Peptides against a protein of PDB entry 5FRP. Designs and how they scored, part 199

Target 1, 225 residues: chain A of PDB entry 5FRP
Amino acid sequence: VEWTESIPQIIATREDISKELNQALAKTFIDSDPRVRRTSVMIFNKVPVTEIWKNITNKAIYTSLLHLAREKHKEVRELCINTMAKFYSNSLNEIERTYQNKEIWEIIDTIPSTLYNLYYINDLNINEQVDSVIFEYLLPFEPDNDKRVHRLLTVLSHFDKKAFTSFFAFNARQIKISFAISKYIDFSKFLNNQESMSSSQGPIVMNKYNQTLQWLASGLSDSTK

## One batch from the design tools (peptide; made by RFdiffusion4, then SolubleMPNN)

Design b2_p30_7_s3 (from b2_p30_7, 8 letters changed)
Fold by OpenDDE base, seed 5:
Structure b2_p30_7_s3 (fold): chain B 225 residues (1-225), chain A 30 residues (1-30)
Amino acid sequence: as target 1 above (225 residues)
Amino acid sequence: DEEEINELMKVFKLSKEEAEEIYNKANELL
């Protein structure tokens, strides 16, 4: 544990990490002590993404990180899920695809599939967490259409069959809910405006509002079932 | 499936072309 706790500082301060250190670090991700594994995962949260890509060159580390998403220890698993999603997002934003880092990208590009495949565990807590990280990191809200589309296509481009299946099953529903909630808020604001309610559009908006509420109610009920 | 494409368009605010591309890619992997 103590050794692993020093790694973030080492990575941040050194220009290059030795092969031996990478090998040693790789072992910590599969250590029998969950505290060691936890600390290892935390490296990805404490060290800038650019420094990680520069210094952590052992593929086994990245592979092992992804495997921890399904580990038995709840705390480590939850941390890993959040960490890998964030790391993926940061990598997309900050790391260029080059010939030199191609092999690492091949692993990182599987993160979306890895996350979506967690839905098949059929655990409510895991599902909630996956939902959270998808909206926060994988497919964040982006007002720019081109950027939004590009991100979506990037995420989907490496999906396996199972991930696609879960994507259509879960993500489409959640996005619809989010959109409906947004509309609900807008309609609520409109309805609270007396001037708007007195307009010719008032009844039309109210009808749409009611439809949205009904849809939300049905959607929320289905999510609780 | 036109319905699925329309859903993609609506949910993700995609053009028809973009939605079709995603749909086709998904189907290729299915």
Scores: peptide ipSAE 0.113, ipTM 0.699, DockQ to the pose 0.123
Fold by OpenDDE base, seed 3:
Structure b2_p30_7_s3 (fold): chain B 225 residues (1-225), chain A 30 residues (1-30)
Amino acid sequence: as target 1 above (225 residues)
Amino acid sequence: DEEEINELMKVFKLSKEEAEEIYNKANELL
């Protein structure tokens, strides 16, 4: 535990982590002590994503991280699920895809599928957590339509069939709500502009706004039942 | 299949091509 706790500092201070350190770190993810595993997962939360990608080059570490999402130890599992989702999002935002990091990206790109496949465990707590991390990290609220679509395409592009099925079953409704909220915000901005309301587009936008509100109301009511 | 693609298009404002591409790619991983 103590050794693993020092790793974030090492990663932050050193440009190159030795192969030996990577191998040692890989072992901590499969340690028999849940505290060691937990501490190992926390590295991904404590160290900037750019430094992780630079210094953690052993693919087994990333694979092990993903595996912990199905761990029996609840605290480690929950931490892992949050961590991997966040790490995925940060990686998409900050890490370029290169030939050198291709193998790691191949693993990281499976994170969305890994998460959506957790729905098949049929555990309410896991489902709630997956829902949470999806909307917080995988498919965060994005007012820019192009960015939102691009993120969605990226997430879905690596789905297996099971993940895809789960996506439609569990998240389609929530995604619709998020999209409607985004539109609502845009409409609200439009409505606050008097010049826009006085334009020929005013009535059209108002109609769309009302439709969106009705849809939101119906969707929210169904989620509360 | 078609229903799912249509839903993707509707919900995410994707083109048919984009939705199909995503759907097909998901199936290839099986």
Scores: peptide ipSAE 0.116, ipTM 0.716, DockQ to the pose 0.149
Fold by OpenDDE base, seed 4:
Structure b2_p30_7_s3 (fold): chain B 225 residues (1-225), chain A 30 residues (1-30)
Amino acid sequence: as target 1 above (225 residues)
Amino acid sequence: DEEEINELMKVFKLSKEEAEEIYNKANELL
């Protein structure tokens, strides 16, 4: 435990974490003591995302982090779910996709699926937590339509079949928003084309566009309230 | 409707059935 507690400071201060340290850290995520596992997860909360990506190069650590979402120990599980969701969001915002980090991204890109798959456990507490982290970290409110759509598409692009099913079942509101945004974009493109506007479909599209805008405006106001 | 469903299929890599379901649900919520 004490050794693991020192890891955040080590990662923050050292540019290169040795292979040996990465291997040792990987073992702490699967330690029999839940306190050790908890401390290991906390590293991802205490260390900036950029430093994590730079210094934690053992993919087994990331895989083990994701596995802890199904941990039997409640405190560790809850911490892990929050941590991985936040880490995903921060990674999307701050970490570029490169050839060098491709293997890690392949794991991180499964976080949305991992979270949505937790709904199949049929635990009320887990469901509530998953709902919370989805709205806080995975699909947060974004006033910029392009950014919002891009985030949604990014999240969905790596879903497995079960995650898709869960998404449709539990996130009807998000689906509605995404659909409206997509239509808004399409309508905007249509409206920018003068030839299309002059067509018989012009008034129909304009009406749909206005309805979509009104709905979006209403939804935005309700979410800020 | 068919065009919108096709777009959903393309954008979200959905099956026709999934896209139709999303479309219908979205419309119900509108």
Scores: peptide ipSAE 0.021, ipTM 0.431, DockQ to the pose 0.057
Fold by OpenDDE base, seed 1:
Structure b2_p30_7_s3 (fold): chain B 225 residues (1-225), chain A 30 residues (1-30)
Amino acid sequence: as target 1 above (225 residues)
Amino acid sequence: DEEEINELMKVFKLSKEEAEEIYNKANELL
């Protein structure tokens, strides 16, 4: 435990971590003590994503991180699920795809599938957590249409069959809600502009606005039943 | 299926090309 706790500081201060250190770190993810495994996962939360990618070069570490999502120890599992989702999002935002990091990206690109496959465990607590991290990190609310579509396509491009099935079954409705909310905001801005309201497009936009409101209201009522 | 592609376009605000790509990928994996 104590050794693993020092790793974040080492990664932050050193530009090149030895192969031996990477190998040692890989072993901590499969340690019999859940505290050691927990501390290992926490490295991904304490160290900036850019430093992780730079210094953790052993692909086994990333693979082991993903495997902990199905761990029996509840605290470690929950931490891992949050950590990998956040790490995926941060990586998409901050890490470029290069020839040198291709093998790591091949692993990281499986995080969405890894998360969606957790729905097949049929555990309510896991399902709720997966829902939470999907909407917080994987498919966050994004008002920019191009960015939103690009993120969606990126996530879907690496899905396995089971992940696709889960995506359409569980998250399609929530994604629709997010889009509707975005439209609502845009329509509200339009409606607040008097010049836009007086245009020929005014009645059309108002109709779409009302349809969106009705759809949102219906969706919220169904979730409360 | 044209209906499913249209739904993808509407729900996810995709172009026809993007929706077709997603649909085809999904069918290949299913």
Scores: peptide ipSAE 0.082, ipTM 0.663, DockQ to the pose 0.133

Design b2_p30_7_s4 (from b2_p30_7 with E6K E13D T15S N24E L25K N27K)
Fold by OpenDDE base, seed 2:
Structure b2_p30_7_s4 (fold): chain B 225 residues (1-225), chain A 30 residues (1-30)
Amino acid sequence: as target 1 above (225 residues)
Amino acid sequence: EEEEIKELMEVFDLSEEEAKEIYEKAKELL
């Protein structure tokens, strides 16, 4: 556990992580202790996406991360689902596709399918979490039409048959409305906190809030027609 | 297909043309 907890700092400070460290890290993702697995997943949350891609080159780490979405340990599973969705979104936004990183992208591109396949577990808590991460990270609110289309095509282009089926089987509109309302409540709470508004995250939250409001307003206008 | 296209339009603020294109591309990938 203690060794794994030091890894985020090492990755953030070193330009080249040795092959040995990558191999050791890969083992922590499959450790019998859920605390070790949890700490390993947290690396993807604590370290910038660009540094992860640069320093974590062992494919087994990414594959193991995706497998933890079906972990029996609830806390590890929930953390993993949020982490991989966020990591996917950040990767799409910040990481270019190159010949060198192609093999890692082949794994990362399966994240949307991995998440949508979780609906077949038929667990209410998992479904709610998947609903949330879809519109938080996979298919976020985006005012630019070309970016929205491109993101949607990117997500769908790597779906397996089961993921594609689940994508259209669920009422995505209702899920998105529910998500938007939930975010509206969260944003309202944030806006009422002056300390939060003065933070570096203030402008980012405000932008998301405005996008959510615009989408809700457009949807309400269409329903009244 | 029409229902799926309509859903795409509503959820992602797409025109009918854009939604149809996305739907067709999605089918080709399956």
Scores: peptide ipSAE 0.300, ipTM 0.838, DockQ to the pose 0.129
Fold by OpenDDE base, seed 1:
Structure b2_p30_7_s4 (fold): chain B 225 residues (1-225), chain A 30 residues (1-30)
Amino acid sequence: as target 1 above (225 residues)
Amino acid sequence: EEEEIKELMEVFDLSEEEAKEIYEKAKELL
């Protein structure tokens, strides 16, 4: 645990991580102690996406991260699902596709399918979490049409057959509305807190709130016609 | 099919043409 907890700082400060360190890190994702596995997943949350791609070159680490989506330990699984979805989104936004990182992208491009395949477990809590991360990270609110279409095509282009089936089988509109309402409530609470509004996160939250509100208003108006 | 296309249009703010294209592409991959 203690060793793994030091990894974020090492990655943030060093440009060249040894092959040996990557191999050691890969082992922490399959450690028998769930605390070690949890800490390993947290690396992807604590370290900027650009630094992760630069310094974590062992593809086994990324593969192991994806496998934790089906982890028996609930806390680790939930953390992993959120982490991989966020990491996917950040990677699409910030990482270019190159010849050198092709093998890693081949793994990362399977994250949408990995997430949609979790619906087949038929667990209500998992389903709710997947619903949330889809509209938080995979297919977020986007006012720009070209960006929105491009993101959708990107996500769909790597789907397996099961993911496609689940994508069209679920009521995406209802899920998205539910998500938007939930976010509206959260944002409203945030906006009513003066201390929160004065924080550095204030403008970011406000922007997301406006996007969510705009979509929600348009969708509700269409349903009443 | 028409319902699925309509859902794509509403959820992702797509034109009918864009939604049809996405739907057809998905069917080819199934």
Scores: peptide ipSAE 0.352, ipTM 0.866, DockQ to the pose 0.131
Fold by OpenDDE base, seed 4:
Structure b2_p30_7_s4 (fold): chain B 225 residues (1-225), chain A 30 residues (1-30)
Amino acid sequence: as target 1 above (225 residues)
Amino acid sequence: EEEEIKELMEVFDLSEEEAKEIYEKAKELL
């Protein structure tokens, strides 16, 4: 555990992580101790996405991360699901596709399918979490039409058959509305805090808030017709 | 099919044409 806890700092400070360290890290994701697995997943939350892609080159680490979505240990599983969704989104936004990182992208591109396939477990807690991460990270609110369409196409382009089936089977509208309402509440709280509004994040949050409101308004207007 | 296209339009703010294209591509992959 202690060794694994030091990894984020090592990744952040070193430009080149040795092959040996990558191999050792890969083993931590499959460790019998849930605490070790948890700590390993947390690396993806603590280290910037660009540094992860640069320093974590062992594909087994990424594969193992995705496998933890079906972990028996609830806390590790929940953390993993959130982490991989966020990591996917951040990767799409910040990481270019190159020849050198192609093999890693092949794994990362399966994250949407991995998440949608979790619906087949028929666990209410998992379903709720998947619903949340879909609209938080995979298919977030995006005011730019081209970006929104591009993101959607990107997500769908790597779906397996099961993921496609799940995608169309679930009422995405209802899920999106619920998510939007939840975010509206969060945004409202943020807006009521003057210190938060004065921050550099203020305009970004406001934009997201406005997008959410516009979407809600449009959906409500159509339902009344 | 029409319902799925409508859902795509509503959920993802797509035009009918865009939604149809996505739906057709999805069908091909199924």
Scores: peptide ipSAE 0.122, ipTM 0.689, DockQ to the pose 0.142
Fold by OpenDDE base, seed 3:
Structure b2_p30_7_s4 (fold): chain B 225 residues (1-225), chain A 30 residues (1-30)
Amino acid sequence: as target 1 above (225 residues)
Amino acid sequence: EEEEIKELMEVFDLSEEEAKEIYEKAKELL
């Protein structure tokens, strides 16, 4: 555990992580101790995406990350689902597709399918989490039409048949509304906290709040027409 | 198909053309 906890700092400070370290890290993702697995997943949250791609070259790490989405330990699973969705989004935004990273991208491109396939588990908690990460990370609110289209196309282009079916089977509109409402509530709570408002994040949250409100208003207006 | 396209349009604020394109492309890749 302690060793794994040091990995984010190592990745952040070193340009070249040794093959040996990558191999060792790969083992931590399949460790019998859920705390070790959790810590391993947290690497993807603590380290910038660019540094992850640069330093984590062992495919097994990425594959193992995806597998943890179905693991038995609830906390690790939940963390993994959030982590992989966020990592996917960040990768799309910040990582270029090159010949050198093609093999890793082949794995990362399966994240959307991996997530949508979780609906077949028929677990309400998992479903709720998947709903959340879809609209937070996979298909976030984007005012730019071209970016929305491109993102959507990218996500769908790598779907397996099951994911594709799930995508249309679940009322995406209802999910989106639910997500937006949830975020609205969170933002409202944030805004009501004076300490939070005075923080550097205040303006950012306010902007997101306004966007959410506008979207909700638009959706509600369309339903009344 | 029409319902799916409509859903894409509504959920993601896409034009019909964009939604159709996405849908067809997705199908081709399946």
Scores: peptide ipSAE 0.082, ipTM 0.678, DockQ to the pose 0.125

Design b2_p30_8_s2
Fold by OpenDDE base, seed 1:
Structure b2_p30_8_s2 (fold): chain B 225 residues (1-225), chain A 30 residues (1-30)
Amino acid sequence: as target 1 above (225 residues)
Amino acid sequence: EEEKLKEDEELIEEYKKKLEEEKKKKLLEE
């Protein structure tokens, strides 16, 4: 009986401690000292993804992490770009989408757009780093066509217009037309799957597919001139 | 660079320790 009466108070205390820790951590991401910001980013790199999602519930922390991709301090920025790309990939592989974590996923799903938008800074070093993390974490080599297409669709599903444009420009430059065509075929196969089309992403993917086709057609027309 | 890595490792280990202590405290309060 006494134990049962203490449970609500224990739950409340636990929530408060977790909240205080999250509030303290949120402040470290916006600290004036770049060393403090760097250390905060390293938490996401060295702590298991499952533990991060379990214990870091303050949205502001994730938003602040993404903001550091445009940090003026080079070391912090470079670390952040690598960390957020890796964290995105690990989250896709290990974290289920639930109602409780929906709001955090809405932020994490913007990581691909955040990274592709860095190409507009027109810095060669940033571009090389973004290329590297795309290859390693966002769109890694996957021999399974269904898995590769699913990952690609997931990455593209939350693109803003600028990221989408940058993605096509990147693929046109780095991927031989043959590989782009192979991805197109894989997309077509995915879209032919009724389960994939019936998903909430189906119409969005179809629209992006059509944009991809138009862009490929325009790029092929320019290469033939 | 190595000193910064050590400081980062110490801070991460301290954070992990705090998380584990909070987990233990949560378990002891159950």
Scores: peptide ipSAE 0.032, ipTM 0.466, DockQ to the pose 0.010; fails the geometry check
Fold by OpenDDE base, seed 2:
Structure b2_p30_8_s2 (fold): chain B 225 residues (1-225), chain A 30 residues (1-30)
Amino acid sequence: as target 1 above (225 residues)
Amino acid sequence: EEEKLKEDEELIEEYKKKLEEEKKKKLLEE
């Protein structure tokens, strides 16, 4: 425990973490003591994502982190689920894909699939947590349509068959709602511009606006049933 | 609900196709 607690400070202060340190850290993720495993997961929360990618080069650490999502110890599992979702989001935003980090990205790109596969456990608390981290980190609100679509495609591109099935069962409707809301906002902005309303596109946009409103109304009504 | 699911599947398949085309384009530019 004490050794693992020192790791965030070491990573923050040293640019060159030894191979030996990475190997030792990998062992802490599979330690029999849940406190050691918890402390290991906390490294990913305490250290900036850029420093993690720079200094943590042992693939086994990332693989072991993902495995803890199915751990029996509730506190460690819950922490791990939040941590990996946040780490995934931060990595997508801050880490460039290079030849050198390709093998780590291959693991990190499985985080969405790992999370969506947790729905098959059929635990209400796990489902609620997965829903929460999806909205907060995996598929956050993005007003830019291109960025939102790109994020969605990135998330889906590495799904296994089971994750894809879970995605449709639980989140397909929510994503549609998000897209519809974004479109509604765009239409509302367009409709508020009198010059745009007088254009030949005005009636077309108005029709699409009404369709979007009807869809939103029906979608929200069904989510409350 | 089933019809909405089908529309979602079609949309996702279209986006996957676009993503593959972009990947192919990038691969050809390298």
Scores: peptide ipSAE 0.000, ipTM 0.271, DockQ to the pose 0.067; fails the geometry check
Fold by OpenDDE base, seed 4:
Structure b2_p30_8_s2 (fold): chain B 225 residues (1-225), chain A 30 residues (1-30)
Amino acid sequence: as target 1 above (225 residues)
Amino acid sequence: EEEKLKEDEELIEEYKKKLEEEKKKKLLEE
C-alpha cells in the first residue's frame, strides 16, 4: 500500500520510469489486497494522462486495469469503471497516435467494448454506472455535429460483436436523442438569426427543425405507450 | 411506455444541463 501510494509522486517527478518500476506497478494491479488494487487504479486519476502515457509503458498494466472492471470488490470495480472511461476520453483528446504508442492504443481502444460488455453481467448497479460513464466520458455532449459523429465512429470502430449488440439494445436510442437535441440547438440558433432565415437555406433548416421536433415528440410519445 | 418516457425526459434534461454548463464555461473563458 505505502509503496503504491508513492507512485503518483514518482511519476510526476520522473520523466522516465524504469522498467523495474513498471513491472512492480503491474504486480500491484493483481495484488490480493483490494486496497493495493484501489491505490493502483487511483494512479490513473491522480497523474495527468500525458504523464501516464509517457511513463507507464508496460502494456500489462493497461490490460490489468481493464480486467478490474469485473473485479469482485465493489469499490475497486466502481473506481476502475470510472477511471478507465475517463482515461479513454482524456487519451482521445490529448494523446496522438504514434508508432511508439500503438500497442498501448490497441488496448485502450478496447475500453468501450470492455464497458459495454459489462451489461451482460445483468447487474443494475453496474448498468447504471456504465450508463453514467458513457454519457460523461465515452459519448459526452458535443454541440459540433462533425466532432460528435467522429467520436461515435471512434467508439464503435473497435467494438466486438457483443459490444455492438449491447450498444444497439441499451444506447442506440439515447445516441439518437443526443444527436437530435444537438441539431435542435443548432437549428434554433440559426432560426433566431434573421439574416439566416432570409437566406435560401432558411426554408431547408426550418424543415429539418420541424422534422427533428416531430421525431423528438414521437419518441417521447411512443415511450408513453 | 411510461418508464421509457421518463428515461428519455431525464436524458434530455441531463443533456440540457451539460450544454448549459459548457456554455457557461466557454463564456467564462472568453
Scores: peptide ipSAE 0.000, ipTM 0.228, DockQ to the pose 0.030; fails the geometry check
Fold by OpenDDE base, seed 3:
Structure b2_p30_8_s2 (fold): chain B 225 residues (1-225), chain A 30 residues (1-30)
Amino acid sequence: as target 1 above (225 residues)
Amino acid sequence: EEEKLKEDEELIEEYKKKLEEEKKKKLLEE
């Protein structure tokens, strides 16, 4: 436990982590003591994403992190789910895809599928946590439609069949609502511009706006039932 | 409920189509 707690500081201070340290770290993720496993997961939260990708090159560490999402120990599992979702989001934002990191990306790209597959456990607490990390990290609210679509396509591109099924069952409506809200915002901005309202497009946009509002109202009313 | 199911099905089909297009794009970039 104590030596694993020192690893974040070592990674932050050393540019080159030895192969031996990577091998030792890989063993901590499969340690019999849940406290050791917990501390190992915390490395991904305490160390900057760029430093993790630079210094942790052993694939087994990333694979083991993903496996902890199904851990029996509740605290370790919950921490792992949050950690891997956040790490995925940060990696997409901060890490470029290169030839050297391709093999790690192949693992990291499975994080969305790994998370969506947790719905098949049919545990309410797990489902709530997965919902939370999806909206916070995997598919965050993005006002830019192109960025939002690109993120969605990135997440979906690596889904297995089970993840797709879960995605459609639990999240398809929510994503549709999110897109509709974004359209509502865009229409509201358009309608607030008097010059735009007086344009030939004004009536068309107003009609689409009203349709969007009606659909949103119907969708939101059903979520409260 | 049936209208919602149809809307969900349409959404599913749209996302599947977009996914296939993105996969094709990635394959062309490799």
Scores: peptide ipSAE 0.000, ipTM 0.253, DockQ to the pose 0.070; fails the geometry check

